Peptides against a protein of PDB entry 4Y8H. Designs and how they scored, part 11

Target 1, 196 residues: chain A of PDB entry 4Y8H
Amino acid sequence: TSIMAVTFKDGVILGADSRTTTGAYIANRVTDKLTRVHDKIWCCRSGSAADTQAIADIVQYHLELYTSQYGTPSTETAASVFKELCYENKDNLTAGIIVAGYDDKNKGEVYTIPLGGSVHKLPYAIAGSGSTFIYGYCDKNFRENMSKEETVDFIKHSLSQAIKWDGSSGGVIRMVVLTAAGVERLIFYPDEYEQL

## One batch from the design tools (peptide; made by RFdiffusion4, then SolubleMPNN)

Design b1_p10_3_s3 (from b1_p10_3 with S5T M9L)
Fold by OpenDDE base, seed 2:
Structure b1_p10_3_s3 (fold): chain B 196 residues (1-196), chain A 10 residues (1-10)
Amino acid sequence: as target 1 above (196 residues)
Amino acid sequence: SSSSTLPELL
C-alpha cells in the first residue's frame, strides 16, 4: 500500500493506490482504500483489509451517533475515535490509518495513526509499505497552501514513485478532495502516472 | 475479500 493525505489552501486531499495482496498473489487490482467515515471526514487504510474495514465501520457508527446528538464532529474527534480503537486493540490489529477531514473552522487537517495507535497531527502524512520510498521526495516537494492542482500533481507524482518501487502497491491512484465546495473523487490510471 | 487462511493486505 501507498497512501497519503495532504493539506492545501482550500482543504485536504487523500490519495491511495489500489492493490491488495493475499500471500504472494495480487488479490485485487482496484481496491478502494479511501473510506468515508463522515461527509467530509475520510481515511486512508493500510495493513489488514479486514482490520481496517472493521475499525472504519466502528468509527463511522460513532460519528453518526455523535452527529445525532451534537452535530458535525471535528476531524480531531474522528482521529481520537480511531486512536482509541487502534491503541486499545493494538495487540490484535495490523492497521495503519491516515485520517483527513475538512470543516470551515479548522480547514483541512491530517492525522496519522501508525501501528500501535499513536496519533500525530501533520500538514501531510504518508503511510504504507510504499511510503518508505518517497519520504525524501515528499519532504523536498511538499509546500504548504498549494492549489488544488498543485496538490493533485504532488500526490500523483509521490504515489507514482512509491508504486514504482513497492511491489505491494499498484493499480489506479484514487484521490478524494475535501473542501468547502464538497467532496470530489478522482482516479488516475497507470498509462498516465507511469510516465511521470 | 479476506481469507481466514491468507489475509488480504492493503
Scores: peptide ipSAE 0.467, ipTM 0.797, DockQ to the pose 0.635; fails the geometry check
Fold by OpenDDE base, seed 3:
Structure b1_p10_3_s3 (fold): chain B 196 residues (1-196), chain A 10 residues (1-10)
Amino acid sequence: as target 1 above (196 residues)
Amino acid sequence: SSSSTLPELL
């Protein structure tokens, strides 16, 4: 897996590859690793497909309950729910999560929750087995307050590089753009990003 | 059934 989320001038963009493995084999499935937990709060998933889906389902339920009582939750609130679940169940979970969201008060925010269940708020985050190959690239090329187009290009180039070197990453690159204007899904195919 | 398949890793 190669996943990332990047804050930019108008909000935040999440990105992910789509490859999955089953035991020692690459599974013949194009998985969506970008998962909605609220209208403008999403997560990137790495690790066990079952574990991360279960966590996301529980978070989604909690945020729905929260909304019914208190209104729209903040991204920080969502991250805290993820953190609690990942930390309290760390002995039985294989889960790496990036939480990202947009609201009018806080704008785009990113929280990374690695194995063990710590939480870190960052301008951008990368995770998954492919992230090891792009720490240097991302550090060199990330800028705060990029345009949407600049941010899409940054994510596309970053994930393309991760996929080139990580056998556990590949397939399509998916993105979710979260802004005041709404939610937008993007998809990029190998014939495009392999030539970057 | 889904339980008969190998675990999936992302």
Scores: peptide ipSAE 0.475, ipTM 0.797, DockQ to the pose 0.559; fails the geometry check
Fold by OpenDDE base, seed 5:
Structure b1_p10_3_s3 (fold): chain B 196 residues (1-196), chain A 10 residues (1-10)
Amino acid sequence: as target 1 above (196 residues)
Amino acid sequence: SSSSTLPELL
């Protein structure tokens, strides 16, 4: 897996490859690793497909309950729910999560939650087995307050590089754009990003 | 719990 989330001028963009494996074999090239937990709060998933889906489902439920009682949760609140689940159940989970969301008060925010269940707020985050290959590239090329187009290109190039080197990454590149204007899903195919 | 499906990794 190669996943990332990037804050930018107008909000935040999540990105992911789509490869899944079963044992040593590629099982699926079109899996959606970008998962909605609230209208404008999403997550990127790495690790166990089952574990991360279960976590996301529970978070979604908690955020729905939260909304009914207190109104729309912040991205920080969502990250806190993820953290609690990942940390308290870490002995039974293999999950790496990036939480990203947009609201009018806080704008775009990114929180990364690695295997141990810690939580870290960052201007951008990368995770998954492919992320190890692109720390240098991302550090060099990330800029704060990029445009939507610049951010899409940054994510596309980053994930393309990760996929080139990580056998556990591949397929399509999916993105979710979260802004005041709404939610937008993007998809890019190998014929396009392999040429970068 | 037990599952009949093979583990899938992301």
Scores: peptide ipSAE 0.471, ipTM 0.795, DockQ to the pose 0.585; fails the geometry check
Fold by OpenDDE base, seed 1:
Structure b1_p10_3_s3 (fold): chain B 196 residues (1-196), chain A 10 residues (1-10)
Amino acid sequence: as target 1 above (196 residues)
Amino acid sequence: SSSSTLPELL
């Protein structure tokens, strides 16, 4: 897996590859690793597909309940719910999560929750087996308050590089753009990003 | 098949 989330001028963009593995095998399934937990709060998932899906489902439930009682939750609230689940169950979970969301007050925010259930608020985050290959690239090329287009390109190039080196990453690159204007899903195919 | 019996990793 190669996943990332990047705050930018108008909000936040999540990105992910789609490859999955089963044991020592690359699975044929093209998985959507970008998961909605609220209208404008999403997560990137790494690790166990089952574990991360279960966590996301529980978070979604909690955020729906929260919304019914208190209104729209903040991204920080969502990250807190993720953290609680991941930390309290860290001995039984293989889950790496990046939480990203947009609201009018806080704009785009990113929280990374690696194995162990710590939580870190960052202007951008990368995770998954492919992330190890692109720390240098991302650090060099990330800029605060990029445009949407610049951010899409940054994510596309970053994930493309990760996919080149990580056998556990590949397939399509999916993105979710979260802004005041709404939610937008993007998809880029190998022919589009392999040449970068 | 292996895909049906083994856990899936992202």
Scores: peptide ipSAE 0.468, ipTM 0.789, DockQ to the pose 0.592; fails the geometry check

Design b1_p10_3_s4 (from b1_p10_3, 3 letters changed)
Fold by OpenDDE base, seed 1:
Structure b1_p10_3_s4 (fold): chain B 196 residues (1-196), chain A 10 residues (1-10)
Amino acid sequence: as target 1 above (196 residues)
Amino acid sequence: SSFFSLPELL
């Protein structure tokens, strides 16, 4: 897996490859690793497909309950729910999650929750097996307050590089753009990103 | 059989 989330001028963009593996086999080539937990709060999933889906489902439920009682949750609240679940169950979970969301008060925010269930707020985060290959690239090329287009290009190039080096990453590059204007899903195919 | 017995990993 290669996943990332990047805050930018107008919000946040999540990105992911789409390969799923079971041992030596590619199980799915078009997996959606970008999971909605609230209208403008999403997560990137790495690790066990089952574990991360279960966690996301629980978080989605909690955020819906929260919304009914208190109104729209913040991204920080969502990250806190993820953190509690991941930390409390760390001995039984293989989950690396990036939480990203947009609201009018806080704008785009990113929280990374690596194995062990710690939580870290960052201007951008990368995770998954492919991320190890692109830390240097991302650090060199990330800038705060990029445009949407610059951010899409940054994510596309970053994930393209990760996919080139990581055999566990591949397929399409999916993105979710979260801004005041709404939610936008993007998809980029190998024929495009492999040429970068 | 081995394929179906292993966890799916992202």
Scores: peptide ipSAE 0.473, ipTM 0.795, DockQ to the pose 0.743; fails the geometry check
Fold by OpenDDE base, seed 3:
Structure b1_p10_3_s4 (fold): chain B 196 residues (1-196), chain A 10 residues (1-10)
Amino acid sequence: as target 1 above (196 residues)
Amino acid sequence: SSFFSLPELL
């Protein structure tokens, strides 16, 4: 897996590859690793497909309950729910999560929750087995307050490099753009990103 | 997953 989330001028963009593995084999499935937990709060998933899906389902339920009682939750609140689940169950879970969301007060925010269940707020985050290959590239090329187009290009180039080196990453690149204007899904195919 | 299926990893 190669996943990332990047804050930019107008919000946040999440990105992911689509490859999955079963033991030593590449699974014949194009998986969506970008999961909605609220209208403008999403997550990137790495690790166990079953574990991360279960966690995301529980978080979605809690945020729906929260909304009915208190109104729209903040991205920080969502990250706290993820953190609690990942930390309290760390001995029985293999889950790496990036939480990203947009609201009018806080704008785009990113929280990374690695194995062990710590939480870190960052301008951008990368995770998954492919992320190890692109720390240097991302550090060199990330800028705060990029345009939407600049941020899409940054994510596309970053994930392309991760996929190039990581045998556990590949397929399509999916993105989710979260802004005041709404939610937008993007998809890029190998013929597009392999030539970058 | 079924008893005979391996876990799927992301």
Scores: peptide ipSAE 0.469, ipTM 0.794, DockQ to the pose 0.630; fails the geometry check
Fold by OpenDDE base, seed 2:
Structure b1_p10_3_s4 (fold): chain B 196 residues (1-196), chain A 10 residues (1-10)
Amino acid sequence: as target 1 above (196 residues)
Amino acid sequence: SSFFSLPELL
């Protein structure tokens, strides 16, 4: 897996590859690793497909309940729910999660939750087996308050490089853009990103 | 045995 989330001028963009493996086999070429837990709060999933799906389902339920009682949760609240689940179950989970969300008060926010269930708020985060190949690239090329287009390009180039080197990453690049204007899903195919 | 018996990883 290669996943990332990047804050930018108008919100946040999540990105992911789409390869799922089982043992030595590619099981799914078009997996959706970008998962909605609330209208404008999403996550990127890495690690066990089953574990991360279960966690996301539980978080979604909690945030729905929260909304019914208290109104729209913050991204920080969502990250806290993820953190509690990941930390409390750390001995039985293989999950790396990036939580990202947008609200009018806090704008775009990113929280990374690696194995062990710690939580870190960052301007951008990368994770998954492919992320190891792009730390240098991302550090060099990330800028705060990029435009939407600049951020899409940054994510596309970053994930393209990760996919190039990581055999566990591949397929399409999916993105979710979260802004005041709403939610937008993007998809980029190998014919485009392999040429970068 | 099938490879689908193994855990799926992202």
Scores: peptide ipSAE 0.475, ipTM 0.798, DockQ to the pose 0.707; fails the geometry check
Fold by OpenDDE base, seed 4:
Structure b1_p10_3_s4 (fold): chain B 196 residues (1-196), chain A 10 residues (1-10)
Amino acid sequence: as target 1 above (196 residues)
Amino acid sequence: SSFFSLPELL
C-alpha cells in the first residue's frame, strides 16, 4: 500500500493506490482504500483489509452517534476514536490509518495512526509499504497552502513514485478532496501516472 | 471438511 493525505489552501486531499494482495498474489487491482467515516472525515487504510474495514465501520458508527448528540465531530475527535480502537486492540489488529478531514473552523487536518495506536497531527502524512520510497521526495516538494491543482499533482507524483518502487502497491491512484465546497473523488490510471 | 483462507493485505 501507498497512502497519503495532504492539507492545502482550501482543505485536504487523501490519496491511495488500489492494490490488495493475498500472500504473493494480487487479490484485487482496484481496491478502494479511501473510506468515509463522516461527511467530510475520511481515512486511508493500510495493513489488514478486514481489520481496517472493521475499525472504520466502528468509527463511522461512533461518529454518527456523536453527530446525533453533539453535532458534527471534529477531525481530531475522529482521530481520537481511531486511536482508542487501534491502541486498545493493538495485539489483535494490523492497521495503519491516516485520518483526514475538513471543517470550517479547523480547515483541512491530517492525523496519522501507525501500528500501536499512537496519533500524530501533521500538515501531511504518508504511510504503507510504498511510503518508505517517497519520504525524500515528499519532504522536498511539499509546501503549505498549495492550490488544489498543485496538491493533486504533488500526490499524483508522490504515489506514482511509491508504486514504481513498491511491489505491494499498484493499480489506480484514488483521491478524495475535502473542502468547504464538498467531497470530490478522483481517479488516475496507470497510463497517466506512469509517465510522470 | 474445512478450507483455509489467506488474509488480504492493503
Scores: peptide ipSAE 0.478, ipTM 0.801, DockQ to the pose 0.792; fails the geometry check

Design b1_p10_4_s1 (from b1_p10_4, 4 letters changed)
Fold by OpenDDE base, seed 5:
Structure b1_p10_4_s1 (fold): chain B 196 residues (1-196), chain A 10 residues (1-10)
Amino acid sequence: as target 1 above (196 residues)
Amino acid sequence: GSSSSLEEVV
């Protein structure tokens, strides 16, 4: 898996590959690793498919309850719920999560929750087995307050590099763009990003 | 997490 989330001028963009493995084999499945937990709060998932799906479902439930009582939760609140679940159940979970969201007050925010259940707020985050190969690239090329197009290109190039080196990453590159204007889903196919 | 060999990983 190669996943990332990047804050930019107008909000935040999440990105992910789509490869899934079963045991030692690559499964013939295109997985959507970008999961909605609230209107403009999403997450990237790595690790156990079942574990990460369960966590996301529980968070979505909690955020729905929160909304009914208090109104729209902040991205930080969502990250806190993720953290609590991941930390308290760390002995029984294999999950790496990146939480990203947009609201008018806080704009785009990114929180990474690695194995163990710590939480870290960052201007951008990368995770998954493929992230190992692109720390240098991302550090060199990330800039704050990029345009949407610049950010899409940054994510596309980053994930392309990750996929190039990580056998556990591949398939399509999916993105979710969260801004004041709404939610937009993007998809890029191997024929395009392999040429980068 | 599951110890099953059929576990799907992302």
Scores: peptide ipSAE 0.457, ipTM 0.790, DockQ to the pose 0.602; fails the geometry check
Fold by OpenDDE base, seed 3:
Structure b1_p10_4_s1 (fold): chain B 196 residues (1-196), chain A 10 residues (1-10)
Amino acid sequence: as target 1 above (196 residues)
Amino acid sequence: GSSSSLEEVV
């Protein structure tokens, strides 16, 4: 898996590959690793498919309850719920999560929750087995307050590089753009990003 | 169940 989320001028963009493995083999399945937990709060998932799906489902439920009682939750609140679940169940979970969201007050925000259940707020985050190959590239090329187009290109190039070197990453690159204007899903196919 | 050989990993 190669996943990332990047804050930019107008909000935040999440990105992910789609490859799934089963044991030592690549599974014949293209998975969507970008998961909605609220209208403009999404997450990137790495690790056990079952574990991360369960966590995301529970978070979505909690945020629905929160909304009914208190109004729209902040991205920080969502990250806190993820943290509690990941930390309290760390002995039985294999999950790496990036939480990203947009609201009018805080704009785009990114929180990374690695194995163990710590939480870190960052201007951008990368995770998954492919992330190890692109720390240098991302650090060199990330800029704050990029345009939408610049950010899409940054994510596309980053994930393309990760996929080149990580056998556990591949398939399509999916993105979710979260801004004041709404939610937009993007998809890029191997014939395009392999040329980068 | 993440250690199962039949379980999917992302």
Scores: peptide ipSAE 0.459, ipTM 0.792, DockQ to the pose 0.588; fails the geometry check
Fold by OpenDDE base, seed 2:
Structure b1_p10_4_s1 (fold): chain B 196 residues (1-196), chain A 10 residues (1-10)
Amino acid sequence: as target 1 above (196 residues)
Amino acid sequence: GSSSSLEEVV
């Protein structure tokens, strides 16, 4: 898996490859690792498919309850719910989660929750087995307050490099753009990103 | 859980 989330001028963009594996075999070529937990709060998932799906489902439920009582939750609130689940169940879970969201007050925010259930707020985050190959690239090329197009390109290039070197990453590159204007899903195919 | 060798991993 190669996943990332990047804050930018107008909000935040999540990105992911789409490969899942079972042992040495590719189990699914078009998996959606970008998961909605609220209208403009999403996550990208790494680790056990079952574990991360279960966690996301529980978070979505909690945020629905929260909304009914208190209104729209902040991204920080969502991250705290993820953290609690991941930390309290760390002995039974294999999950790496990046939480990203947009609201008018806080704009785009990114929280990374690695194995163990710690939480870190960052301007951008990368995770998954493919991320090890692109720390240097991302550090060199990330800039704050990029445009949407610049951010899409940054994510596309980053994930393309991760996919190139990580056998557990591949398929399509999916993105979710979260801004004041709404939610936009993007998809890029190998014929395009392999040439980068 | 992650204990199964047949587990799907993302």
Scores: peptide ipSAE 0.472, ipTM 0.802, DockQ to the pose 0.611; fails the geometry check
Fold by OpenDDE base, seed 1:
Structure b1_p10_4_s1 (fold): chain B 196 residues (1-196), chain A 10 residues (1-10)
Amino acid sequence: as target 1 above (196 residues)
Amino acid sequence: GSSSSLEEVV
């Protein structure tokens, strides 16, 4: 898996590959690793498909309940719910989560929750087995307050590089753009990003 | 959580 979330001028963009593995094998299955937990709060998932899906489902439930009682939750609130689940169950979970969201007050925010259940707020985050190959690239190329187009290109190039080196990453690159204007889904295919 | 050779990993 190669996943990332990047804050930019107008909000935040999440990105992910779609490859799944089963043991030592690449599964002939495409997984959407970008999961909605609220209208403009999403997460990137790495680790156990079952574990991360369960966590996301529980978070979605909590945020729905929160919304009904208190109004729209902040991204920080969502990250807190993820943290509680990941930390309290860390001995029985294989889950790496990046939480990203947009709201008018806080704009785009990114929280990374690696194995163990710690929380780190960052301007951008990368995770998954492919992330090890692109720390240097991302550090050199990330800039704060990029445009949407610059951010899409940054994510596309980053994930392309990760996929190139990580056998557990591949397939399509999906992105979710979260801004005041709404939610936008993007998809890029190998014939495009392999040429980068 | 699940830990088996059949488990899907992302």
Scores: peptide ipSAE 0.452, ipTM 0.788, DockQ to the pose 0.556; fails the geometry check

Design b1_p10_4_s2 (from b1_p10_4, 5 letters changed)
Fold by OpenDDE base, seed 3:
Structure b1_p10_4_s2 (fold): chain B 196 residues (1-196), chain A 10 residues (1-10)
Amino acid sequence: as target 1 above (196 residues)
Amino acid sequence: SSSSSREDVV
């Protein structure tokens, strides 16, 4: 898996590959690793498919309850719920999560929750087995307050590089753009990103 | 065991 989320001038963009592995082999299945937990709060999933799906489902439920009582939750609130679940169940979970969201007050925000259940707020985050290959590239090329187009290109190039070197990453690159204007899903295929 | 070896990972 290669996943990332990047804040930019108008909000935040999440990105992910789609490869799925089963045991010791690459399964002939693709997974959408970008998961909605609220209208403009999403997550990137890495680790056990079952564990991360269960966590996301529980978070979505809690945020629905929160909304019914208090209105739209902040991205920080969502990250706190993820953190609590991941930390309290860390002995039985294999999960790496990036939480990203947009609201008018806080704009785009990114929270990374690695194995162990700590939480870290960052301008951008990368995770998954492919992330190890692109720490240097991302650090060199990330800029704050990029345009939408610049941010899409940054994520596309980053994930393309991760996929080139990580056998557990591949398939399509999916993105979710969260801004004041709404939610937009993007998809890029190997014939395009392999040439970068 | 068998269940673990067939677990999907992302």
Scores: peptide ipSAE 0.474, ipTM 0.797, DockQ to the pose 0.653; fails the geometry check
Fold by OpenDDE base, seed 2:
Structure b1_p10_4_s2 (fold): chain B 196 residues (1-196), chain A 10 residues (1-10)
Amino acid sequence: as target 1 above (196 residues)
Amino acid sequence: SSSSSREDVV
């Protein structure tokens, strides 16, 4: 897996490859690793497919309950719920989660929750087995307050590089854009990103 | 098969 989330001028963009593996086999070439937990709060999933799906389902439930009582939760609140689940169940879970969300007060925010259940707020985050190959690239090329187009390009190039080197990453590149204007899903195919 | 009993990883 190669996943990332990047804050930018107008909000935040999540990105992911789409490969699921079972041992040495590619089980799914078009997996959706970008998961909605609230209207404008999403997550990127890495690790056990079952574990991360279960965690996201539980978080979605909690945020729905929260909304019914208090209104729209903040991204920080969502990250806190993820953190609690990942930390309290760390002995039985294999999950790396990036939480990203947008609201008018806080704008785009990114929280990374690696194995063990710590939480880190960052201007951008990368995770998954492919992320190890692009730390240098991302550090060199990330800029704060990029445009939407610049951010899409940054994510596309980053994930393309990760996919080149990580056998556990591949397929399509999916993105979710979260801004005041709403939610937008993007998809990019190998013929486009492999030549970058 | 062995693959059917293996965990899916993302």
Scores: peptide ipSAE 0.501, ipTM 0.815, DockQ to the pose 0.726; fails the geometry check
Fold by OpenDDE base, seed 5:
Structure b1_p10_4_s2 (fold): chain B 196 residues (1-196), chain A 10 residues (1-10)
Amino acid sequence: as target 1 above (196 residues)
Amino acid sequence: SSSSSREDVV
């Protein structure tokens, strides 16, 4: 898996590959690793498909409950719910999560929750087995307050490089753009990003 | 467990 989330001028963009493995084998199944937990709060998932799906489902439930009582939760609140679940259940979970969201007060925010259940707020985050190959590239090329187009390009190039070197990453590149204007899903296919 | 060894991983 190669996943990332990047804050930019108008909000935040999440990105992910789609490869799924079963045991030692690469499965033909393509997984959507970008998961909605609230209207403009999403997450990237790595690790056990079942574990990460369960966590996301529980978070979504808690955020729905929160909304009914207190109004729209912040991205930080969502990250805290993820953290609590990942930390308190770490003995039974294999999950790496990046939480990203947009609201008018805080704009785009990114929180990474690696194995163990710590939480870290960052201007951008990368995770998954493919991330190890692109720390240098991302550090060199990330800039704060990029345009939407620049950010899409940055994520596309980053994940393309990760996929190139990580056998556990591949398939399509999916993105979710979160801004004041709404939610937008993007998809890029191998014939396009392999040429980068 | 045996079941976890065949689970989908992302």
Scores: peptide ipSAE 0.463, ipTM 0.789, DockQ to the pose 0.622; fails the geometry check
Fold by OpenDDE base, seed 1:
Structure b1_p10_4_s2 (fold): chain B 196 residues (1-196), chain A 10 residues (1-10)
Amino acid sequence: as target 1 above (196 residues)
Amino acid sequence: SSSSSREDVV
């Protein structure tokens, strides 16, 4: 897996590859690793498909309950729910989560929750087995307050590089753009990103 | 051969 979320001028963009593995084997199944937990709060998932899906489902439930009682939750609130679940169950979970969201008050925010259930607020985050190959690239090329286009390109190039090196990453690159204007899903295919 | 070794990983 190669996943990332990047704050930018107008909000935040999440990105992910789609490859799924089963043990030592690459499965032919394509997984959508970008998961909605609220209208403009999403997460990137790494680790056990079952564990991360279960966590996301529980968070979604909590945020729906929160919304019904208190209004739209902040991204920080969502990250807190993820953290509680991941930390309290860390001995039984294989889950790496990046939480990203947009609201008018806080704009785009990114929280990374690696194995163990710690939480880190960052201007951008990368995770998954492919991330190890692109820390240098991302550090060199990330800039604050990029445009949407610049951010899409940054994510596309980053994930493309990760996929080149990580056998557990591949397939399509999916992105979710969260801004005041709404939610936009993007998809890029190997024929496009492999040339980068 | 365990269930964990057969699970999907992302």
Scores: peptide ipSAE 0.470, ipTM 0.794, DockQ to the pose 0.644; fails the geometry check

